# Peptides against a protein of PDB entry 9IZ0: the designs that were tried, part 8

Target 1, 345 residues: chain A of PDB entry 9IZ0
Amino acid sequence: ITCLGSNGHTYKQLVKGGNDDLRQDAVMEQVFEQVNGFLRSYRKTSQRNLSMRTYKVIPLALKTGVIEWVQDTIPLGEYLDSAHKVYHPKEWSLSTCRKLIAEKQMEDLETRLKVYDLVCRHYRPVFRHFFLESYADPVQWFTTQTNYARSTAVASVLGHVLGLGDRHGQNILIDKTSGEVIHIDLGIAFEQGKKLPVPECVPFRLTRDVVDGMGITGVEGVFRRCMEFTLETLRREEDSLLSVLEVLRYDPLFSWLISPLRRMKKQKMQLENFNQPESGNITTDASRDPKIQRNNVSGESEAERAILKVRQKLSSTLSVEASVGELIRIAQDPSYLALMFCGWS

## One batch from the design tools (peptide; made by RFdiffusion4, then SolubleMPNN)

Design b1_p29_7_s1
Fold by OpenDDE base, seed 3:
Structure b1_p29_7_s1 (fold): chain B 345 residues (1-345), chain A 29 residues (1-29)
Amino acid sequence: as target 1 above (345 residues)
Amino acid sequence: MEEEERRRREEEERRRKEKEEEERRRLLL
């Protein structure tokens, strides 16, 4: 739908209906707005205009809501698939790479690393071209690439601290005007992604193409420094951040548990990228729950555990520089990237 | 007197501009 605002601007809005609970997304956007307050109050982050790009989510019912349509954006994964065909037409297709990785999903780590390395040799990074082709002016090119590195750094720290999972190329939008990243589908938080059939092993997405977009310096310079300043701000505001999260402990609308339906939908998306969509009306016969051990962990006990994990991630036991260095190392480790559905791009 | 005061103001303005440019450069890193 398109709405005219009281300010005379037209806003496109996506109405989502179905089985997607938008309350989780709405709550995470509220947490990001509070964090953006902390980033504005701290000199090192405020001077750099560091923020998590937010979008408005209005839940209307359990399964219906309105989402702000972020204009002038493209999904990172959509850009990368198109750009690889243009810049590397003799390399392997995305479908070939996906097939080879999945044929080895049940193999040992050594075999998976060999296949990951083989895929990487036949599917080279291209995301640098987004900035080179979109911005003819050198100042605009440098500004947008800097904005990309900054916004990716903020999103990476928040992704780690808040335990955001499933940050694949379709859940990351690129703003074509600013170069900033926008994270969408925030339905997995507080490390609930580790409970997926393919567990989230990386703290945030830092694949070869994500790094290639940072230009010649890669993760060094702007990205690393902006991660450090963001983490320093969050450590300073630890009690304020934890107080915001404690309010969510008592929110009857917030789910500290991944819903069985959301788990099944993500299982299907992880498996159905192998077969074209047969439009089967699945009548919900709720009668065959596979006996996945219902750890009858109360939602309150999971909330407490989630808050304790956030506190642990904000610990000052290691320097900001050492903590960021370790996060960058883990996020780029082939031993974790080889376990992902799409860790090569 | 007036020429020395003018030279001092020009040097203070130069130092202010150099500091503002250095701060801008530090903000790009």
Scores: peptide ipSAE 0.034, ipTM 0.445, DockQ to the pose 0.006
Fold by OpenDDE base, seed 2:
Structure b1_p29_7_s1 (fold): chain B 345 residues (1-345), chain A 29 residues (1-29)
Amino acid sequence: as target 1 above (345 residues)
Amino acid sequence: MEEEERRRREEEERRRKEKEEEERRRLLL
């Protein structure tokens, strides 16, 4: 839809209808706004303008709402598929890489690692070109690349701490003006990504293309240090963050569990990306919503487990530097990335 | 005295600028 603002400007908005609960996204955006408050209160994070980019979500009903249309953005995955065809036209297609990874999905880790390595040799990173082609001015280039590394660092720490899942290239937008990342579709949180048909094993998305966008320093420098400052801030605000999450524990509208329908939808979307479109109208009449009696007792126990995991991730048992170092290591580990649907890009 | 005070001010200003540039570099890194 297009809305006319009180300022006389027209704003495009996305109306989402169907089976997606936008209340989850709206609540996660509220958590990000609280965290952005913490990031503004500490010198090390405020001096760098560290923030999670947010967007407005207005839930209108249980499965409908209005989402802010983030202008001047591109999905990371859309850019990468296009750029790979331009910069590496002799390499394998994304569809070929996906097919090879899927054909080995049920095989042992050693076989999956060999296929992942093979795919990586035939599908090289290109995301550095986003900054080089979009920003002819050296100051703008440097500023936007820095903003990208900073925003990715904040999103990586928050994504780990809150256990954000489904961080594929279509759920990560790049702002073409600032270079900042915008995470969308926040309905898989608190490690519910581990319950997907392809379990998520990485703390956040730090694939080769995500790193290539950071430029010549990769993860070293801006990204690592901004992760450290973000984690330091979240550890200082642990009680404040946990208090925000405890309010959500008692919110009857919040879901600590991935819905079976959302899980099935994500499974179909993963499978449909393997089938070239042979025309088959399967109108599956989804008109039988079984009255999911929310056993309140099961929701409270899952909320308590989620909050406990957040507390554990904020533990000071390891230094900030050691904790960030381990997170970066795990997020880049081929043994985890080879298990992912698209861990090579 | 005046020339030594001028040199001290110029050195303090240089050290301030170097520190501001280092802080700026540390903020950009």
Scores: peptide ipSAE 0.038, ipTM 0.441, DockQ to the pose 0.007
Fold by OpenDDE base, seed 5:
Structure b1_p29_7_s1 (fold): chain B 345 residues (1-345), chain A 29 residues (1-29)
Amino acid sequence: as target 1 above (345 residues)
Amino acid sequence: MEEEERRRREEEERRRKEKEEEERRRLLL
């Protein structure tokens, strides 16, 4: 839809009807706005303009709402598929790479590592070209690449702390003006990604292309330092963050659990969205979600476990530098990445 | 006297610019 604002400007908005509970996205965006408050109040993060990019979500009813259309964005996965065909036309197709990983999904770690390494040798990173193509001015190039590394660092820490899942290339937008990342479809949080048919075993998305976009320094420099400052801020504001999450514990509309049907459907839709060229409207008929009696007792115990897990991730037992170092190591470890869903890499 | 005072002001301005650049570099990292 297109709306005329009270300021006389015309805004495009996405009306999403279907199977997605936009209330979870709206709640997670409110948590990000609170975290952005903490990042603005702390000197080390405010001086760097560190923030999680947010978008407006207006839930209208069960499974329907209005989402702000984020102008001048592209899905990371869409850019990478297109750019890889241009820069590496002699390498394997993304569909070939995904097929090889999927065919070995039930095999042992050693076999999956061999296939992952083979795929990596035949599908090289290209995301550095986004900045080189989009920004002819060296100052704009450097500024946007820096903004990308900063926004990715904030999203990585916050995504780990809140246990955000389903961080595939279609759920991460790149702002073509600023180079910042925008995370969408926030319906998998609090480590519910570990309950997917292929469990998510990395703390956040730090694939080879995500690193290639950081330029010659990779994870060393801007990205690592901005992760450290973000984690330091979240540790300082632990009680404030936990108080926000405790309000959600008592929200009868918030779901701390992903349903088994929704788990299977999310990973299946990931496969389907990767194989269809641009054709609108997968209205998959919503007519048979069996009324899983919300055992309220199980929901409260899961909310409590989720909050305890957030507290554990904010623990000061390890230094900020040691904690960030371990997160970066795990997120890039082939032994974890080879176990991910075929649409992850 | 005047030339030594000019040289001192130029050195103080250089040291200020070097600190501002170092702070800017620390903010970029």
Scores: peptide ipSAE 0.038, ipTM 0.442, DockQ to the pose 0.006
Fold by OpenDDE base, seed 1:
Structure b1_p29_7_s1 (fold): chain B 345 residues (1-345), chain A 29 residues (1-29)
Amino acid sequence: as target 1 above (345 residues)
Amino acid sequence: MEEEERRRREEEERRRKEKEEEERRRLLL
């Protein structure tokens, strides 16, 4: 829809209906705005304009809301699929790579690593070209690539701390003007991504294409340092961040757990990306919504466990540098990337 | 006195600009 603002400007809005709870997204965006407050208060982060890019979410009902249309964006996965066809037309298609990984999904780690390596050799990174194509001016190119590395660093730390899941290339937008990343579909948080049919085992998305976008320095430049400054800020504001999350503990509308319906929907989307539509009417009679009496007692215990995990991730037991170093190592580890739905791009 | 004070001010301004540029370079990296 297009809305006329009180300022006389027209705003494009997305009306979302269906089975997705937009309250989760709205709450996570509110947490990001609080974190952006912390990032603005500290010299090391404020001088770099470090922020999580946010968008407005207005939940209207249990399954309906209005989302801000982020203008001048492209999904990372859409860009990468298009660019890979242009720059590597003799390499494998994304569908071929996905199929080969899925065919080995139930195999041992050694077999999955061999297939992952094979896919990686036939699907090379291309995300560097986003910046080279979009910005003919060297200063704009460098500024935009720097903004990408900075925003990715903030999103990586915050995504790890809050346990954000479902971070596939369609849920990460790239701003074509600034090069900043915008994370969307925030309904899998507090490590509920580990409960997906393909469990998320990385702290954040740091695939070969995500790194390729950082340019020649890869992770060993702006990205690492901005992760360190972001984590330093979140550790200093631990009590403030935990206080924001404690408000959500008592929100009867907030879901600390992935719903069975959302899990099934993500499972179906993962499977449908592998099967061409053979027209088989499986009328799964979805008419038995089990009235799961939300035992309020179970929700509170899950919230407490989620907050405890956030506190543990903010622990000062390791230095900021050691903690970031370990996160970067794990996020790039082939033993984890080979287990992902799309760990090669 | 006036020329020495002028040279001191020019050197202080140069050192300020060098620090601002170094901070800017450290911020861009």
Scores: peptide ipSAE 0.034, ipTM 0.462, DockQ to the pose 0.007

Design b1_p29_7_s2
Fold by OpenDDE base, seed 3:
Structure b1_p29_7_s2 (fold): chain B 345 residues (1-345), chain A 29 residues (1-29)
Amino acid sequence: as target 1 above (345 residues)
Amino acid sequence: EEKKKEEEERKKKEEEEKKRREEIEKLLE
């Protein structure tokens, strides 16, 4: 839809309906605006214009809302699939890579690492080409690649601290004007992604293509330093951040428990990513998976646990540099990436 | 006629993907 604003400008908006609970997205965007306030308050982050890119979300009902239409964006996964076909037309298809990883999902770690390595050799990174294609001027190229590394660093720290899940290539938009990343579909937070059939085992997405977009220095340039400055800011504002999250504990718009509908939607998306044929009778008798221990963990007990995990991630026990170093190591570790549905790209 | 061409092009893509899969299986042995 197109709406006329009180300022006389026209805004394109996306109306979502059906099974999309936008309340979680709206709450997470409010948390990011508060964090962006902290990032503006400190010299090291403010001097670099570090921010989490946000978008406006207005929940209208349980399953209906209005979202800002983010102009001039592309999903990371859509760009990577198209670019890989152009630059590496003799390499394996994304479908072939997904099938091989899925076929070996029940095998031991050694076998899964061999398959992951094989997939990596036949599906090479291409994301550097986004910047080379989009920006003919060297200054614009350098600026946009720097903005990408900065925004990815902020999103990576926030993704780890807030336990943002489901950070696959379709949930990360690239702004074609600035090179910044925009995270969408924020409905899995506070490590709820660990409860998915394919658990999220990395703190944030730092795959080979995510690194290839950072240019020749990879993670050891702007990215690492901006992660350090972001984490330093969040540690200084720990009490302020925790106070924001305590307000959310009682927010009727926030669900500390993953809804059965969202769980089913994410399960379906994971199964589609594995190219499992829809055996037509997904009678989602959500009743019968016995590994859903109905731990009747009250929403309050889950909120308490989530806040405790945020506090633990902000702990000053390790230096900022050591903490960031460990996060970067884990996010790039083949032993974790080989367990993902798409860890190679 | 157009539906037959689309179905032939789909079958051709399925055969190309099958050949790629068979080449991959040989690289995993």
Scores: peptide ipSAE 0.015, ipTM 0.418, DockQ to the pose 0.024
Fold by OpenDDE base, seed 4:
Structure b1_p29_7_s2 (fold): chain B 345 residues (1-345), chain A 29 residues (1-29)
Amino acid sequence: as target 1 above (345 residues)
Amino acid sequence: EEKKKEEEERKKKEEEEKKRREEIEKLLE
């Protein structure tokens, strides 16, 4: 829809109707705005204009709301799929890569690592081309690549600390003007991604294409440094951040748990992205309700565990440099990426 | 004639994708 603002400007808005709870997104965007306040207050992050890119979410009802239309954006996964076809037309299709990873999903780690390495050799990074194609001016190219690395660093630290899940290439937008990343579909937070049918094992998305976009320095340039400054800011503001999360503990509209419906949808999408549409009547025998042991962990106890886990991630036991170094290592580790739905790009 | 050409091109792509799978299976052994 297009809305006329009181200022006489027209704003495009996306009306999202469906089974997604936009309240979760709206709450996470509010947390990001609070964190952006901390990043603006701290000299090391403020001097670099470090922020999580936010968008306006207005929940209207259960599973219905209005999202701000972010102009001049593209999903990372859409760009990568198109760019691979252009730059590597002889390599494997994204569908072939997905199918191979799926076929070996139940195999041992050694077999999954072999398949991951094979996929990586036949589906090479291309994301550097986004910056080379979009920016003819060297100053604009360098500025935009720097903005990408900064934005990705902030999103990586926040994604780890808040335990953001479902960080696939369709849930990460790139601003074509600034090079900044915009994270969407925030309904999997506080490590609930580990409860998905394919558990998320990495702290944030730092795949080969995400690194290729950082240019020749990869993670060792602006990215690492901006992760360090962001984590230093969040450690300094730990009590303030925990206080913001404690307010969410008492929000009756906030779910600390992944909804069974969202879990089932992600399960179907993970299965359907592996099956070409063979018209086969898969009678989904809905009868295998996995007896999730209803450990009567009250919603309060899950919120408390989530907050304790955030506090643990902000611990000063390791230096900022050591903590960031370990996060970068784990996020790039083939032994974790081989377990992911799409760890190769 | 055009439909027949499109169907032959589809079959050719399906055979190329099948050969790629067979090569992949041999690389995983």
Scores: peptide ipSAE 0.015, ipTM 0.431, DockQ to the pose 0.022
Fold by OpenDDE base, seed 2:
Structure b1_p29_7_s2 (fold): chain B 345 residues (1-345), chain A 29 residues (1-29)
Amino acid sequence: as target 1 above (345 residues)
Amino acid sequence: EEKKKEEEERKKKEEEEKKRREEIEKLLE
């Protein structure tokens, strides 16, 4: 839909309906707005204008709402698929890479690492070209690449702390004006991504293309330092952040668990990305519902467990530098990335 | 005629994908 603002500008808005609960997105955006308050209040983060980019979500009903359409954005995955075809036309297609990783999904780690390495050699990073193509002025290029590294650092820390899942290239938008990342579809949080058919094993998305966008220094410099300052701010504001999450514990509209419907939808989307449309009637024989042990874990017990995990992630037992160093290492580790649906790009 | 072209393009893509599979199997052996 298009809305006319009181300022005379037209705003595009996405009406989303169906099986997804937009209240989770709205709640997570409210948490990000609170965190942005902490980042503005702390000297080390405010001096760098560190923030999580947010978008407006207005839930209208249980499964219907209005989402702000972020103008001048592109999904990271859409850019990468297009750019890879341009810069590496002799390399493997994204579909070929996906198929190989899928075919070896049930194999041992050694086999999956060999396939991941092979895919990586035949699907090279291209995301540096986003900045080189889009910004002819060296100052704009440097500024936008810096903004990308900063926003990715904030999103990586918050994504880890809040346990954001489903961080595939279609759920990460790039702002073409600022270079900042915008995370969308926030309905998998508090490590519920580990309950997906392909479990999420990394703390945040730090694939080779995500790193390539940071330029020649990769993770070393702006990204690492901005992760450190963000984590330092969140550790300082731990009680404030936990108080915000405790309010969500009592929100009857917030689901601490991934819905079975959302899990099935993600499973189907994962399978459809592996199967070319062979016209085979995939009779979704609904009979092989793997016995989802409905552990009747009360939503309250899952909320408490989620809050405890957030507190553990904010622990000062390790230095900020050591904690960030470990997170960056794990997020880039081939032994984890080889297990992911799309860990190579 | 359009349906025949779509079917030929589909067959060509299937053959290219088969050839890529055979090359990959040889690289994994």
Scores: peptide ipSAE 0.016, ipTM 0.422, DockQ to the pose 0.024
Fold by OpenDDE base, seed 5:
Structure b1_p29_7_s2 (fold): chain B 345 residues (1-345), chain A 29 residues (1-29)
Amino acid sequence: as target 1 above (345 residues)
Amino acid sequence: EEKKKEEEERKKKEEEEKKRREEIEKLLE
């Protein structure tokens, strides 16, 4: 829909209906705005304009709401699929790579690593071309690539700390104007991504294409330094961040658990090629509930565990540099990426 | 005629990709 604002400007808005719980997204966006307050208050982060890009979410009911249409954006996965066809037309398709990884999903780690390496050799990174295509001016190119590395660093630290899941290429938008990343569909948080049919084993998305977008320095430039400053800020503001999360513990509309419906939707999206538009009637054939040990852990006990896990991730036991170094290592480790649904791009 | 050429090129790419998959399956056995 298009709305006319009281300021005379027209705003595009996405009305979501159906099975999406926009309350979870709205709550996570509120947490990001609080974190953006901390990043603005700290000199090392404010001097670099470090922020998590946010978007407005207005939940209207349990299954309906209005989302701000993020203008001038593209999903990372959509760009990468298109760019890969242009720059590497002789390499494998994304469908071929997905099929090979899926066919070996039940195999041992050694077999999965061999398939992952093979896929990596036949599907090369292309995301550097986003900046080269979009920005003819060298200053704009450098600025947007720097903004990308900065925003990815903030999103990586914050995504790890809050345990954001489902960080696939369709849930990460690239702003074509700024080069910044915008994370969408935030309803898998507090490590609930580990409960997906393909468990998320990485702290954040740092695939070869995500790194290729950082330019020649890769992770060792702006990205690492901005991760360090972001983590330093979050450690400083630990009590403030935990206080924000404690308010959510008492929000009766906030679910600390992934809903069975959302789990099934994400399972279908992991099985179905991402190229089908969202308009398909998801017939919920509820019949195959695998015997997930429904430990009926009270929502309160899950909230407490989530908050304790956030506190553990903010621990000062390791230096900021050592903690960031370990996170970057794990996020790029083939032994974890080979286990992911799309760890090669 | 252009649509027929595009569909033939698509089929040819799908067959080349199928052959590549079969070669890969044989290398993983």
Scores: peptide ipSAE 0.006, ipTM 0.307, DockQ to the pose 0.021

